# Peptides against a protein of PDB entry 5HB3, part 38

Target 1, 150 residues: chain A of PDB entry 5HB3
Amino acid sequence: RQMQDRCMSEYNQRIRNAPEGSIDPFRMACYKIIGRCDLSNRSLDGLQTDVNDWIWLQFNLARETDRSLELAGESYGLAELQASIREIGLKHFPKTAAEDTNGSFGMFFYLQILAGMFEQAIAYLYPFSYVDAVHFAIALTYYGLLRPVD

## One batch from the design tools (peptide; aimed at target 1 V51 I88 L111)

Design b1_p25_2_s1 (made by RFdiffusion4, then SolubleMPNN; from b1_p25_2, 15 letters changed)
Fold by OpenDDE base, seed 5:
Structure b1_p25_2_s1 (fold): chain B 150 residues (1-150), chain A 25 residues (1-25)
Amino acid sequence: as target 1 above (150 residues)
Amino acid sequence: MSFPSDEQVEEMKKKGAEIMKKLRE
């Protein structure tokens, strides 16, 4: 708690008082990741990040914190991440097999699995690859991650 | 909510395609 408060204080001070371009982007990244500062902006300004870095960042920033204990004015948890992934899917990924030209559906399936959206992931994969969807459904059921519809 | 950039989305699509290609190989 003390460390987080210190990080927030330093982050806010630097954003307000530092000349533009004088802030070390790595230091700012540390404040975001460790201090959970400014979680509304989940980008690392001034750093070249790839897709893997973006994914990693989203999952690391998404914490199931008891909303009562998060000093950060904004709670960003798994539910918010899942909502973001759903929106990304709706905007940028094929909805049907007919819309898929290059097999990009696999990435959206992967993102849903990472986010624990197992039922939705299987339902999404099914029209693209029946066999794969069945295999994943069996595996997820075996591990107790997929709830069978009664 | 912070969304991936258009470039990141295109990279995601490309990587997805590459993964699927490898799985079919």
Scores: peptide ipSAE 0.213, ipTM 0.821, DockQ to the pose 0.695
OpenDDE base, seeds 1, 2, 3, 4: peptide ipSAE 0.038, 0.160, 0.154, 0.209; ipTM 0.663, 0.792, 0.786, 0.822

Design b1_p25_2_s2 (made by RFdiffusion4, then SolubleMPNN; from b1_p25_2, 16 letters changed)
Fold by OpenDDE base, seed 1:
Structure b1_p25_2_s2 (fold): chain B 150 residues (1-150), chain A 25 residues (1-25)
Amino acid sequence: as target 1 above (150 residues)
Amino acid sequence: MSFPTEEQIKEAHELGKKIMEELLS
């Protein structure tokens, strides 16, 4: 607790008082990840990140604990992550094969699988590749991860 | 349709970077 409080204090002080461009973005990332500072902003400003870095950060920040035990002022869990993935999908990824100009459907399928959105992932993949969707559905069902519609 | 080729995956990855830039902006 004392360590976290110190991290939050230092993070807030630097964000507010440090001259622009003087903040080490890696240090700020450490405060965010270790100290769980400013969880409302789940980005790493000043760092070049890709989708893999982003999703890694989201999982590290997500906690499946009792919200009452969260020392941070804000809570972030798997449900919130899944909501973020849905929003990203609606805005940035093709919804149909006809809209897919660069084959980006695979990336969104991948993100949904990582986030445990198995039913949604299969439903999304089906119009792009029905054969692959069926194979993934069979595998996910075998492992008890997919709930077949009755 | 088969799964994306390696080239298509690379293109999707590059698109992902652009999307991230937009999301982080």
Scores: peptide ipSAE 0.030, ipTM 0.528, DockQ to the pose 0.074
OpenDDE base, seeds 2, 3, 4, 5: peptide ipSAE 0.008, 0.031, 0.013, 0.029; ipTM 0.352, 0.561, 0.285, 0.453; seeds 3, 5 fail the geometry check

Design b1_p25_2_s3 (made by RFdiffusion4, then SolubleMPNN; from b1_p25_2, 14 letters changed)
Fold by OpenDDE base, seed 1:
Structure b1_p25_2_s3 (fold): chain B 150 residues (1-150), chain A 25 residues (1-25)
Amino acid sequence: as target 1 above (150 residues)
Amino acid sequence: MSFPSDEQVEEMKKLGAEIMKELLS
């Protein structure tokens, strides 16, 4: 709690008072990740990031902590991450095998799996790779992660 | 599923960067 309050105070002070471009992006990233500052902005400005960094950041920011315990007044949970992944999927990923030019369907499948969207992930994969979808469905069912729809 | 080629990985990285720019806009 005390650390979070300090992080929030320092983050707010720096955002409001620091000249543009003078703030260390890595320091701001630390405040965002550790202090849960400015969770509405899920970007790390000034950092070169790849898809793996983005995924890592989203999962770290997506804390299903009891909203009642977060002092920051801002919460970003798994539900918000799942919503973001759905929106990304609609905009940037192929909906059909005919639209797939670069094999990017696998990345969207992967993102859905990481976000716990197992049923949606299998349903999405099925038209692209029937065999793989069946294998993943069997595995997920075995581990109790996929509920067969009766 | 075959492992993605290095080229596919690079394309996915580029796509990820574009997605990040859009989400953060």
Scores: peptide ipSAE 0.030, ipTM 0.560, DockQ to the pose 0.074
OpenDDE base, seeds 2, 3, 4, 5: peptide ipSAE 0.030, 0.027, 0.027, 0.029; ipTM 0.560, 0.522, 0.524, 0.563

Design b1_p25_2_s4 (made by RFdiffusion4, then SolubleMPNN; from b1_p25_2, 15 letters changed)
Fold by OpenDDE base, seed 5:
Structure b1_p25_2_s4 (fold): chain B 150 residues (1-150), chain A 25 residues (1-25)
Amino acid sequence: as target 1 above (150 residues)
Amino acid sequence: MSFPTEEQIEEMKKLGAKIMEELRS
């Protein structure tokens, strides 16, 4: 608790008072990840990151705990991550096989799987690759991750 | 699932970069 409070204090102080360009982006990233500071900003400013880095960050920032018990003043859970993945999908990924020109559907499928959106992932994959969708559905069902369609 | 081709990987990287650019704005 003391360390987290210190991280929050230092993070807020730096954001408010640091001269432009003087903030160490790696230090700020540490405050964000460890101290859970400014969770509304889910990016690492000043760092070159890719989608893998982004998704990794989202998972690390996510908490599946009672928000009332979280020591951090801000909370970010799996539900918020899943919502973000949905939004990304709607904006950047093909919705149908006819829209797919570069095979990017696989990336969105992967993101949904990582986010635990198994039913949605399978449903999404099916029109692009029905064989793969069936295989994944079988596997996910075997491990109890996919709810059987009643 | 078949492994993505090199071309597909490159396109995914481009898309990833675009997504990240929008997420930073």
Scores: peptide ipSAE 0.040, ipTM 0.642, DockQ to the pose 0.052
OpenDDE base, seeds 1, 2, 3, 4: peptide ipSAE 0.035, 0.035, 0.032, 0.037; ipTM 0.613, 0.621, 0.609, 0.631

Design b1_p25_3 (made by RFdiffusion4)
Pose (drawn by RFdiffusion4):
Structure b1_p25_3 (pose): chain A 150 residues (1-150), chain P 25 residues (1-25)
Amino acid sequence: as target 1 above (150 residues)
Amino acid sequence: SEPTDEQVAQMHALGAEKLNELREA
């Protein structure tokens, strides 16, 4: 309780609202991670990072809590992470084979798998490659990670 | 909270690679 309050306030007063270009980029990153500060802007600004660093941060900042009471601020768990993956799908990725030329649909399928969006990931992949979709579904069904129809 | 333009371009470049990683796994 104490550390979360001190860390959150310290980050707002003496880092976010501090002179720009003064605070080490990695330090700001360490505070965002350790204290989960500013869950509204989950980015690694000021660092030479790639898409995998961005993906990692989304999961790294995600935490699951019992759905019974409040959290300090807004919650960020698997549910919110999935909602974010979904909008990225509509905005940046195709749904039909005609919209894809480079083979990028695989990235969105990969994202949906990471987020546990198994039903949606398989349904998304089938139009691009039914063979792979069929077998990935077999792999998931074997371990019980695919909700079938009654 | 969203990927940058460069990272979106990388997502389109890495799609086949990421699918092959899953196939191998």

Design b1_p25_3_s1 (made by RFdiffusion4, then SolubleMPNN; from b1_p25_3, 12 letters changed)
Fold by OpenDDE base, seed 5:
Structure b1_p25_3_s1 (fold): chain B 150 residues (1-150), chain A 25 residues (1-25)
Amino acid sequence: as target 1 above (150 residues)
Amino acid sequence: SEPTEKQVEEMHKLGKKWLEEIRKQ
């Protein structure tokens, strides 16, 4: 909390006084990750990041905490993350098997699983790979993550 | 926030690889 407070304090000071884009990207990243500052922008502008970095960031910024405990005025939880993933899916991933050319559906499936969107993930995977969907459905059911149909 | 175009491309590549790896397990 102390570190978070410091980040928030510094962010507030810098964002008010510094020209746009003048803040060191790494510092900005700290403000975002630790201080929960400016969570509307989760791209880490100015940093060379790969997809793994992006994934890591999205999930680390998502918090399931009491809003009353959030020091920042902004809140970003699992629900928002899930919504974001849905949007990403709609924009960047195949919606049907006919649209899939290289098996990229797997990543969107993976993202949905990571976000706890199990039912949606299975439903999404099914038209691309029946066998895989069934396999994962069984596994998820076994672990109590997927509600079985009685 | 949305991933960059480069990141999206990487996602597609990783997705394929990931799926293949999962199937091998």
Scores: peptide ipSAE 0.273, ipTM 0.829, DockQ to the pose 0.705
OpenDDE base, seeds 1, 2, 3, 4: peptide ipSAE 0.268, 0.268, 0.269, 0.269; ipTM 0.830, 0.830, 0.831, 0.827

Design b1_p25_3_s2 (made by RFdiffusion4, then SolubleMPNN; from b1_p25_3, 13 letters changed)
Fold by OpenDDE base, seed 5:
Structure b1_p25_3_s2 (fold): chain B 150 residues (1-150), chain A 25 residues (1-25)
Amino acid sequence: as target 1 above (150 residues)
Amino acid sequence: SEPTEEQIEEMHKRGKEWLEKIRKS
């Protein structure tokens, strides 16, 4: 908490006094991750990050906490993350098996699973791979994450 | 926030690899 407060304080000072784009990207990342500053922008501008870094960042920034308890006054939770994943799917991933050329549907399935969108993930996967969809459906049901339908 | 174009391309590439890995596990 003390570190978070410090980061937030420094961020507020620098954002007001520093020329645009003059803040070191790594420092900005620290303010974002630790201080929860400027959560509206969940990208690390000026840094080259891979997909793993992106995934890590999204899930670390998405905190399933009571919005009323957020010190920074900014909240980004699971619901917002799920909405983002949905939008990413609509823009960048195949909608049907006919559109799939590279097996990219697997990544979108993975993202949905990570975001707890289990029913949607299975429904999405089904037309691409019946076998895989059934496999995951059984597993998710076993762990109580999916309700079976008779 | 959306991933970069490069990240999306990487997602497409890794998606197949990930799925294959899971199928074998």
Scores: peptide ipSAE 0.298, ipTM 0.853, DockQ to the pose 0.697
OpenDDE base, seeds 1, 2, 3, 4: peptide ipSAE 0.292, 0.293, 0.294, 0.296; ipTM 0.851, 0.850, 0.852, 0.852

Design b1_p25_3_s3 (made by RFdiffusion4, then SolubleMPNN; from b1_p25_3, 12 letters changed)
Fold by OpenDDE base, seed 5:
Structure b1_p25_3_s3 (fold): chain B 150 residues (1-150), chain A 25 residues (1-25)
Amino acid sequence: as target 1 above (150 residues)
Amino acid sequence: SEPTAEQIEEMHKLGKEWLEKIRKE
């Protein structure tokens, strides 16, 4: 808590006094991750990041939106993350088996699973791979994460 | 926030590899 408060204080001071783009990118990353400052921008501008870094960042910045005890000044929860993943899917991933060329559907399936979008993930996977969809559906049902269908 | 174009391309490449890895578990 003390570290977060310090980051927020420093961020507010620097954003007011420093020219745009003059703040060290690593320092900015600390303000974002620890201080939860400016959560509307989750890209860590000025740093080279790979896919794993991006995934890690999205999920670590996500917090419970409906929680009254949220310590961050800005709210970014699971619902917002799920909405972002849906938009990413619509823009960048195949919607049908006919559109798939390199098996990229697997990554979008993975992202949906990570975000707890289990029913949507299985429904998405089914037209690409019936066998895999059934396999994951059985597993998710076993762990109580997938509701039975009539 | 969305991933960069480069990150999206990397996601496409990794998708098939990930599925294959899971199938072998």
Scores: peptide ipSAE 0.302, ipTM 0.845, DockQ to the pose 0.725
OpenDDE base, seeds 1, 2, 3, 4: peptide ipSAE 0.298, 0.296, 0.299, 0.299; ipTM 0.845, 0.842, 0.844, 0.843

Design b1_p25_3_s4 (made by RFdiffusion4, then SolubleMPNN; from b1_p25_3, 10 letters changed)
Fold by OpenDDE base, seed 4:
Structure b1_p25_3_s4 (fold): chain B 150 residues (1-150), chain A 25 residues (1-25)
Amino acid sequence: as target 1 above (150 residues)
Amino acid sequence: SEPTDEQVKEMHERGKEWLEQLRKQ
């Protein structure tokens, strides 16, 4: 909490006084991750990041807290993350098997699974790979993550 | 937040690999 407060204070000060882009990217990352500052921008432009970093960041920022108790003026939870993933899917991933050329659908399936979008993930995977979809559906059902269709 | 174009490309590449690995298990 103390660190978060400090981050918020520093962020507010710097955002007002520093030119755009002048803040150290690592420091900015700290403000976002610890201070929950400016969560509308969940990218780290000044840092070389790969997909793993991006995924990690999204999930770490997607924290469910009581908004009323949060000092940060912004809330970003699982719902927002899921919405973001949906949008990413629509923009960057194949929607049908005919559109898939390199098996990229697997990654979007993975992202949906990570975000707890199990039903949607299975539904998405089904047209690409019936066998895989059924396999995962069984597994998810076994672990109580997917409700069987009556 | 949107991933970068490079990240998207990597997602595509990793997707295939990831799926193949799962199928081998």
Scores: peptide ipSAE 0.302, ipTM 0.857, DockQ to the pose 0.682
OpenDDE base, seeds 1, 2, 3, 5: peptide ipSAE 0.288, 0.296, 0.295, 0.302; ipTM 0.850, 0.853, 0.853, 0.857; seed 1 fails the geometry check

Design b1_p25_4 (made by RFdiffusion4)
Pose (drawn by RFdiffusion4):
Structure b1_p25_4 (pose): chain A 150 residues (1-150), chain P 25 residues (1-25)
Amino acid sequence: as target 1 above (150 residues)
Amino acid sequence: SLTEEQVAQMHAQGAEKLNELREFF
């Protein structure tokens, strides 16, 4: 309780609202991770990072809590992470094979799998490659990670 | 959220990521 308060306040007063270009980029990153500061802006600004670093951070900052009482601030768990993967799908990725030329639909399928969006990931992949979708569904069904119809 | 460069990388790495999943499953 103490450390979360001190770390959150320290980050706001003496880093976020501090002179720009003065604070080490990695240090700001270490505070965002350790203290989960500013869950509203989950980016790694000031660092040479790629899409995999961004993805990692979304999960790294995610935490699951019992759905019974409040958290300090806004919650960020698997549910909120999935909601974020969904909007990225509509904005940046195609739904039909006609919209895809470079083979990028595989990235969104990969993202949905990471987020545990198994039903949606398989349904998304089938139009691009029914063979792979059929077999990935078999792999998931074997371990019990695919909700079937009654 | 995502930068323009990261979005372009996501489109460039789709096939690679699907191959990784084929190996994984």

Design b1_p25_4_s1 (made by RFdiffusion4, then SolubleMPNN; from b1_p25_4, 12 letters changed)
Fold by OpenDDE base, seed 1:
Structure b1_p25_4_s1 (fold): chain B 150 residues (1-150), chain A 25 residues (1-25)
Amino acid sequence: as target 1 above (150 residues)
Amino acid sequence: GLTEQQIEEMHQKGQEWLQELRKKF
């Protein structure tokens, strides 16, 4: 709590006193991750991230959202994040094996795994590669990450 | 294995997906 309070204080001071656009994006990221500062803004302008880094960041920011921040409208929960990932992903990636022309289904499978959407990832992979889906399902179950599907 | 072309196409789709997500968040 002391660390978070310090981060919040520093964050607020910098927002108020620093010239617009002059704040180090990496420092801002640290304030958001550690201090949970200004979670309504998750774009992190000026910070170039690849797919892996972006998903990791959003995942962490979403998972640790407390109820108080949710009430304040500054939080976006894990469920909403996962829903958005799925919705937007289905627009860009093949939904069925028949729609797959270049094998890009693997990328969407990977992205869902990164987002912790294990059951959905396996279900998605199954029609494209039965064998791979089974192997991943076994592995995820072994590590306690996959819930039994009813 | 995947061809270089397939890998590039997958990366491109990933980038398009990411750009749309960034607009939402």
Scores: peptide ipSAE 0.229, ipTM 0.772, DockQ to the pose 0.100
OpenDDE base, seeds 2, 3, 4, 5: peptide ipSAE 0.192, 0.199, 0.172, 0.218; ipTM 0.735, 0.741, 0.640, 0.759

Design b1_p25_4_s2 (made by RFdiffusion4, then SolubleMPNN; from b1_p25_4, 11 letters changed)
Fold by OpenDDE base, seed 5:
Structure b1_p25_4_s2 (fold): chain B 150 residues (1-150), chain A 25 residues (1-25)
Amino acid sequence: as target 1 above (150 residues)
Amino acid sequence: GLTEEQIKEMHELGEEWLEELRKLF
């Protein structure tokens, strides 16, 4: 808690008082990750990041702990991550097989699986590849992650 | 929250990641 409080204090102080462009982006990233500062902004400004970095950050910031136990000033859980993934899907990924031109449906399927959105992932995949959808549905059912429809 | 470059990368990697998932299930 002391560390987090210190991080939050330093983060806020630097954002407010530091001249533009003078802040070390890596230091700010550390404050965001460790101190959980400004979780509404889930990007690392001033740093070049790829998709893997972005995904890592999202899951790192998303705690699978009870929000009531979080000592951080801000909370970002799995539910918020899932909401973000849904939003990304609606904006940037094909909704139907007819809209798919580059096979990007697989990435959105992947994101949903990582986020534990199993039912939605299977439903999404089905129109693109019913064989794969059935395969994953069977596997997920085997692991008790998907409820079979009677 | 995603840049245009990140979105493009995601589109390109989609099929590769799907294949990796097939190995897991």
Scores: peptide ipSAE 0.063, ipTM 0.705, DockQ to the pose 0.870
OpenDDE base, seeds 1, 2, 3, 4: peptide ipSAE 0.013, 0.016, 0.016, 0.031; ipTM 0.347, 0.374, 0.416, 0.535; seed 3 fails the geometry check

Design b1_p25_4_s3 (made by RFdiffusion4, then SolubleMPNN; from b1_p25_4, 14 letters changed)
Fold by OpenDDE base, seed 4:
Structure b1_p25_4_s3 (fold): chain B 150 residues (1-150), chain A 25 residues (1-25)
Amino acid sequence: as target 1 above (150 residues)
Amino acid sequence: GLTDKQIQEMHERGQEWLEQLRKLF
C-alpha cells in the first residue's frame, strides 16, 4: 500500500509538471504496474514489448477490486479483461476455419483460456480443431471449470 | 491496445501456444 501510494503521488506530480513524453518509460511502467496509474491505457508506452509482455501486463493489472479502492479512480478486473479479449478476437483473429491461414486461432484460444472464458474458448476452437476442442472440454469438465451439457 | 508487431507475433506463434496447451491437458 505504501509503495502504491508513493507511486501514485509521484505519478500525479510528474503528470502535472512534466511535458508529455518526458517521463522515463521504465519509470512510467513502474507507476502503471505497481501504482496502477492510468489503467485506461494498458500498454507500456515508449517501451518495445512483445506479446508475452503484453499478456503479462493485462493479467497482472486485472484485479477484482471496486473502483472506490483504486487510487486513480479506475478499475480493471476480470470482466474488463474478458471484454478486451473479445474485442481482440473480433478484430484480429479468424472467425472460421476458412479464414485461418497459419493456425492463429490457437493464440486466441489460449487468451480465452487464460481469462477463464472456458465455454467460449471451447466453442471457438471446435470448428478449427475438433479433436483439441473435445480434449480440452473433457479436461476442463474434469476440473470443474466447464459445465456439462445435457 | 495491441501493436501491429504484437498482433503479428500472436499469429505466428498461435500454433506454438496451442501445442504447449496440449501438453498441459
Scores: peptide ipSAE 0.280, ipTM 0.851, DockQ to the pose 0.891
OpenDDE base, seeds 1, 2, 3, 5: peptide ipSAE 0.271, 0.266, 0.273, 0.279; ipTM 0.847, 0.846, 0.848, 0.851

Design b1_p25_4_s4 (made by RFdiffusion4, then SolubleMPNN; from b1_p25_4, 11 letters changed)
Fold by OpenDDE base, seed 2:
Structure b1_p25_4_s4 (fold): chain B 150 residues (1-150), chain A 25 residues (1-25)
Amino acid sequence: as target 1 above (150 residues)
Amino acid sequence: GLTEEQIKEMHERGTEWLEELRKLF
C-alpha cells in the first residue's frame, strides 16, 4: 500500500508538473503496469505496440479493475473471462487445422494463455503444432502452471 | 497505444473476435 501510494504520488506529480510528452513512455508504462496508476487510461502513448501487445496490456490492466470490482461485488471475474474466451474461440477461431484458413490458431492459443487457460491452450495447440505444444507444455510445467500427466 | 482503427487494420480478417474481446475490458 505504501509503495502504491508513492507510485501514485509520483505519477500525479509528473502528470501535473511535467510538460506533456516529457515523460519517458517506458516509465509511463511502468507506472501503469507496475504501479497501477491511472488505470482508466489503458493506452501507452509513445510506445510501438502491436495487437499482441495491446491484448497483453488489457489482460494485465484488467486485473486491478476486476479486483476493484470484485471488492465492490461487481467483478467480472476470471471464471467469467475464461468462459467468454472459450465462447470467442468457439465462434471465431478454427477448431482443427483443416478449418484454419488464416493461421489464427496462434492468436487463440495466445488468448487462452493470457486468460490462464493453460491446459486448454496446450490441448488446443497440439493438433496444429505438436512441437510447439510440447515446448509450451514443458515450459508451463516448469513454472508450475501445468500439471504433469503421468 | 493502439487505436481501435489500428487494431482493425492489423486484423482486417478477424475483427469480429477483437470486437468481442474489447467488450471484456
Scores: peptide ipSAE 0.327, ipTM 0.754, DockQ to the pose 0.095
OpenDDE base, seeds 1, 3, 4, 5: peptide ipSAE 0.257, 0.325, 0.267, 0.325; ipTM 0.840, 0.749, 0.841, 0.752

Design b1_p25_5 (made by RFdiffusion4)
Pose (drawn by RFdiffusion4):
Structure b1_p25_5 (pose): chain A 150 residues (1-150), chain P 25 residues (1-25)
Amino acid sequence: as target 1 above (150 residues)
Amino acid sequence: VDFSGTPSPPSILPELTHRMDELLA
């Protein structure tokens, strides 16, 4: 309780609203991670990072809590992470093979798998490669990670 | 975010781990 309050406040007063270019980029990153500060802007600004660093941060900051009472601020769990993956799909990735030329649909499939969006990930992949979709579904069904129809 | 990259482990983690140990110490 104490540390979360001190860390959150310290970040807002002495880092976010501090002189720009004065605070070490990695230090700001360490506070965002350790204290889960500013879950509204889950980015690694000021660092030489790639898409994998961004993906990692989304999951790194995610935490699951019992769905019974409130959290300090807004919650960020698997549910919110999935909602974010979905919008990225509509905005940046194709749904039909005609919209894809480079083979990028695989990235979105990969993202949905990471987020546990198994039903949606298989349904998304099938139009691009039914063979791979069929077998990935077999792999998931074997461990019980695919909700079938009654 | 540019999603044109290939999926791989995060490259920033060794540096973050090192800076976080220093910060906590």

Design b1_p25_5_s1 (made by RFdiffusion4, then SolubleMPNN; from b1_p25_5, 11 letters changed)
Fold by OpenDDE base, seed 3:
Structure b1_p25_5_s1 (fold): chain B 150 residues (1-150), chain A 25 residues (1-25)
Amino acid sequence: as target 1 above (150 residues)
Amino acid sequence: VDFSGEPRPPKLLPRLEEKIKELLS
């Protein structure tokens, strides 16, 4: 696509040559989303975003195609997204109930569910809320989304 | 996006699976 090629060219030029803070972060975001530029960096620098914005971006950037088939020469699939969610979980969310001060465990549970990390999500939720974990586990089992051990 | 063919996460913990089976029985 001509537009994608143009985006790549402009993005590369600006990211390399423009002084820090001189680039419109919204423009750069457009290059990333439309042109699929620099998919290794899945954040929007200079923009105030929340978790909903972040997860929206991740799913928009995700593709099933191999890198060789990607016009931008980069690929980002579900596995990479799940890895990213694990990473942010380790960095930004409580690992135990004792670490939870603001109830943010629910958000990490939500992110894992969105990414299809059902087994991990339930396992994570269990020590924070037994009742909720059981309810979700029952529902997920009913729909065949949880994998049994045996 | 199409997530077909992607690997699934690890299976449920044995204790949790046992509890689920108990509740569903």
Scores: peptide ipSAE 0.032, ipTM 0.532, DockQ to the pose 0.015
OpenDDE base, seeds 1, 2, 4, 5: peptide ipSAE 0.048, 0.027, 0.024, 0.024; ipTM 0.566, 0.499, 0.514, 0.504; seeds 1, 5 fail the geometry check

Design b1_p25_5_s2 (made by RFdiffusion4, then SolubleMPNN; from b1_p25_5, 10 letters changed)
Fold by OpenDDE base, seed 2:
Order: structure tokens, then C-alpha cells, then sequence
Structure b1_p25_5_s2 (fold): chain B 150 residues (1-150), chain A 25 residues (1-25)
């Protein structure tokens, strides 16, 4: 609690008083991750990040806690993350093999798997790689993560 | 799809660790 309060205080002070671009973006990232400051902004401005960095951040910020118990006043859980991934998929990833110009379908499959969107991930992968989709479906079913559609 | 690539630890982690240590201190 003391650490969180300190993070919030420093974050607010720096955002309000520091000249634009003068704050180390990594420090600001730490305030977001540890202090859960300004969770409405889940991007790391000023940092060159890749998809792995982005998804790692989202998982760290995502908390399945009762909103009433969250000190940050903002809640971001797995459901919201899944919604975000779905939206990103619709906007930035190929929907069909015919639309796949750069082979990025695998990345979107990976993001869905990480977010626990197993059925959607398999359904998405199927038109791109039938064999891979079947193998993953078998594996996920074996671990009880994929519900067979009756 | 060659998923054999262990997702490289986020490039951010080594740099973030420094600040995390400062905050915990």
C-alpha cells in the first residue's frame, strides 16, 4: 500500500509538473505496472515496443479482482483484454488466407491463445493451416481447455 | 507455424527491473 501510494503520488506529480518528454518512459511504465497508475492508458508512450512487450504489459495490468477492492479505481481484467485482442484482430490481422500478405496470422493466433481464447484461436487458424489447427485442437482438448462443440 | 521461438522476454524487462528495484527500495 505504501509503495502504491508513493507511485501514485510520483506519477501524478510528474504528469502534472514535468515538461513533456522529460520523464523517462521506463519510469512511467514502472508506475503503471507497480502502482497501477492511469490504467485507462495501457500503452507505453515513448517506448519502442513489439507485440510481445504489448501483450506482456496487458497481462500485467489485467487483474481479475473485485472492482470494489481495487485501490486504483480502474479495473481491467481478462475479459477486457480479450475484447481488445478481438478488436485488434478485426482491424490489423488477416481474416482469411487470401488477405494474408505477410504471414501475420500466426501472431494473432498466438495472442488469442495467450488470452485464453482457445476456441476462437482454433477457428481462426483453421483456414490458414488445417493441419496446425487440428494439432492444436487435439492438444487443447487433451488439457481440457477446448470444449468440443457438440 | 514455427512456434519454437520461446517468446523472447520482453525487451522492456531488463530496463524496467532497474526502476522496480528503485521503487522497492
Amino acid sequence: as target 1 above (150 residues)
Amino acid sequence: VDFSGTPAPPKLLPKLNKYIEELLS
Scores: peptide ipSAE 0.027, ipTM 0.516, DockQ to the pose 0.358
OpenDDE base, seeds 1, 3, 4, 5: peptide ipSAE 0.018, 0.018, 0.013, 0.020; ipTM 0.469, 0.463, 0.418, 0.488

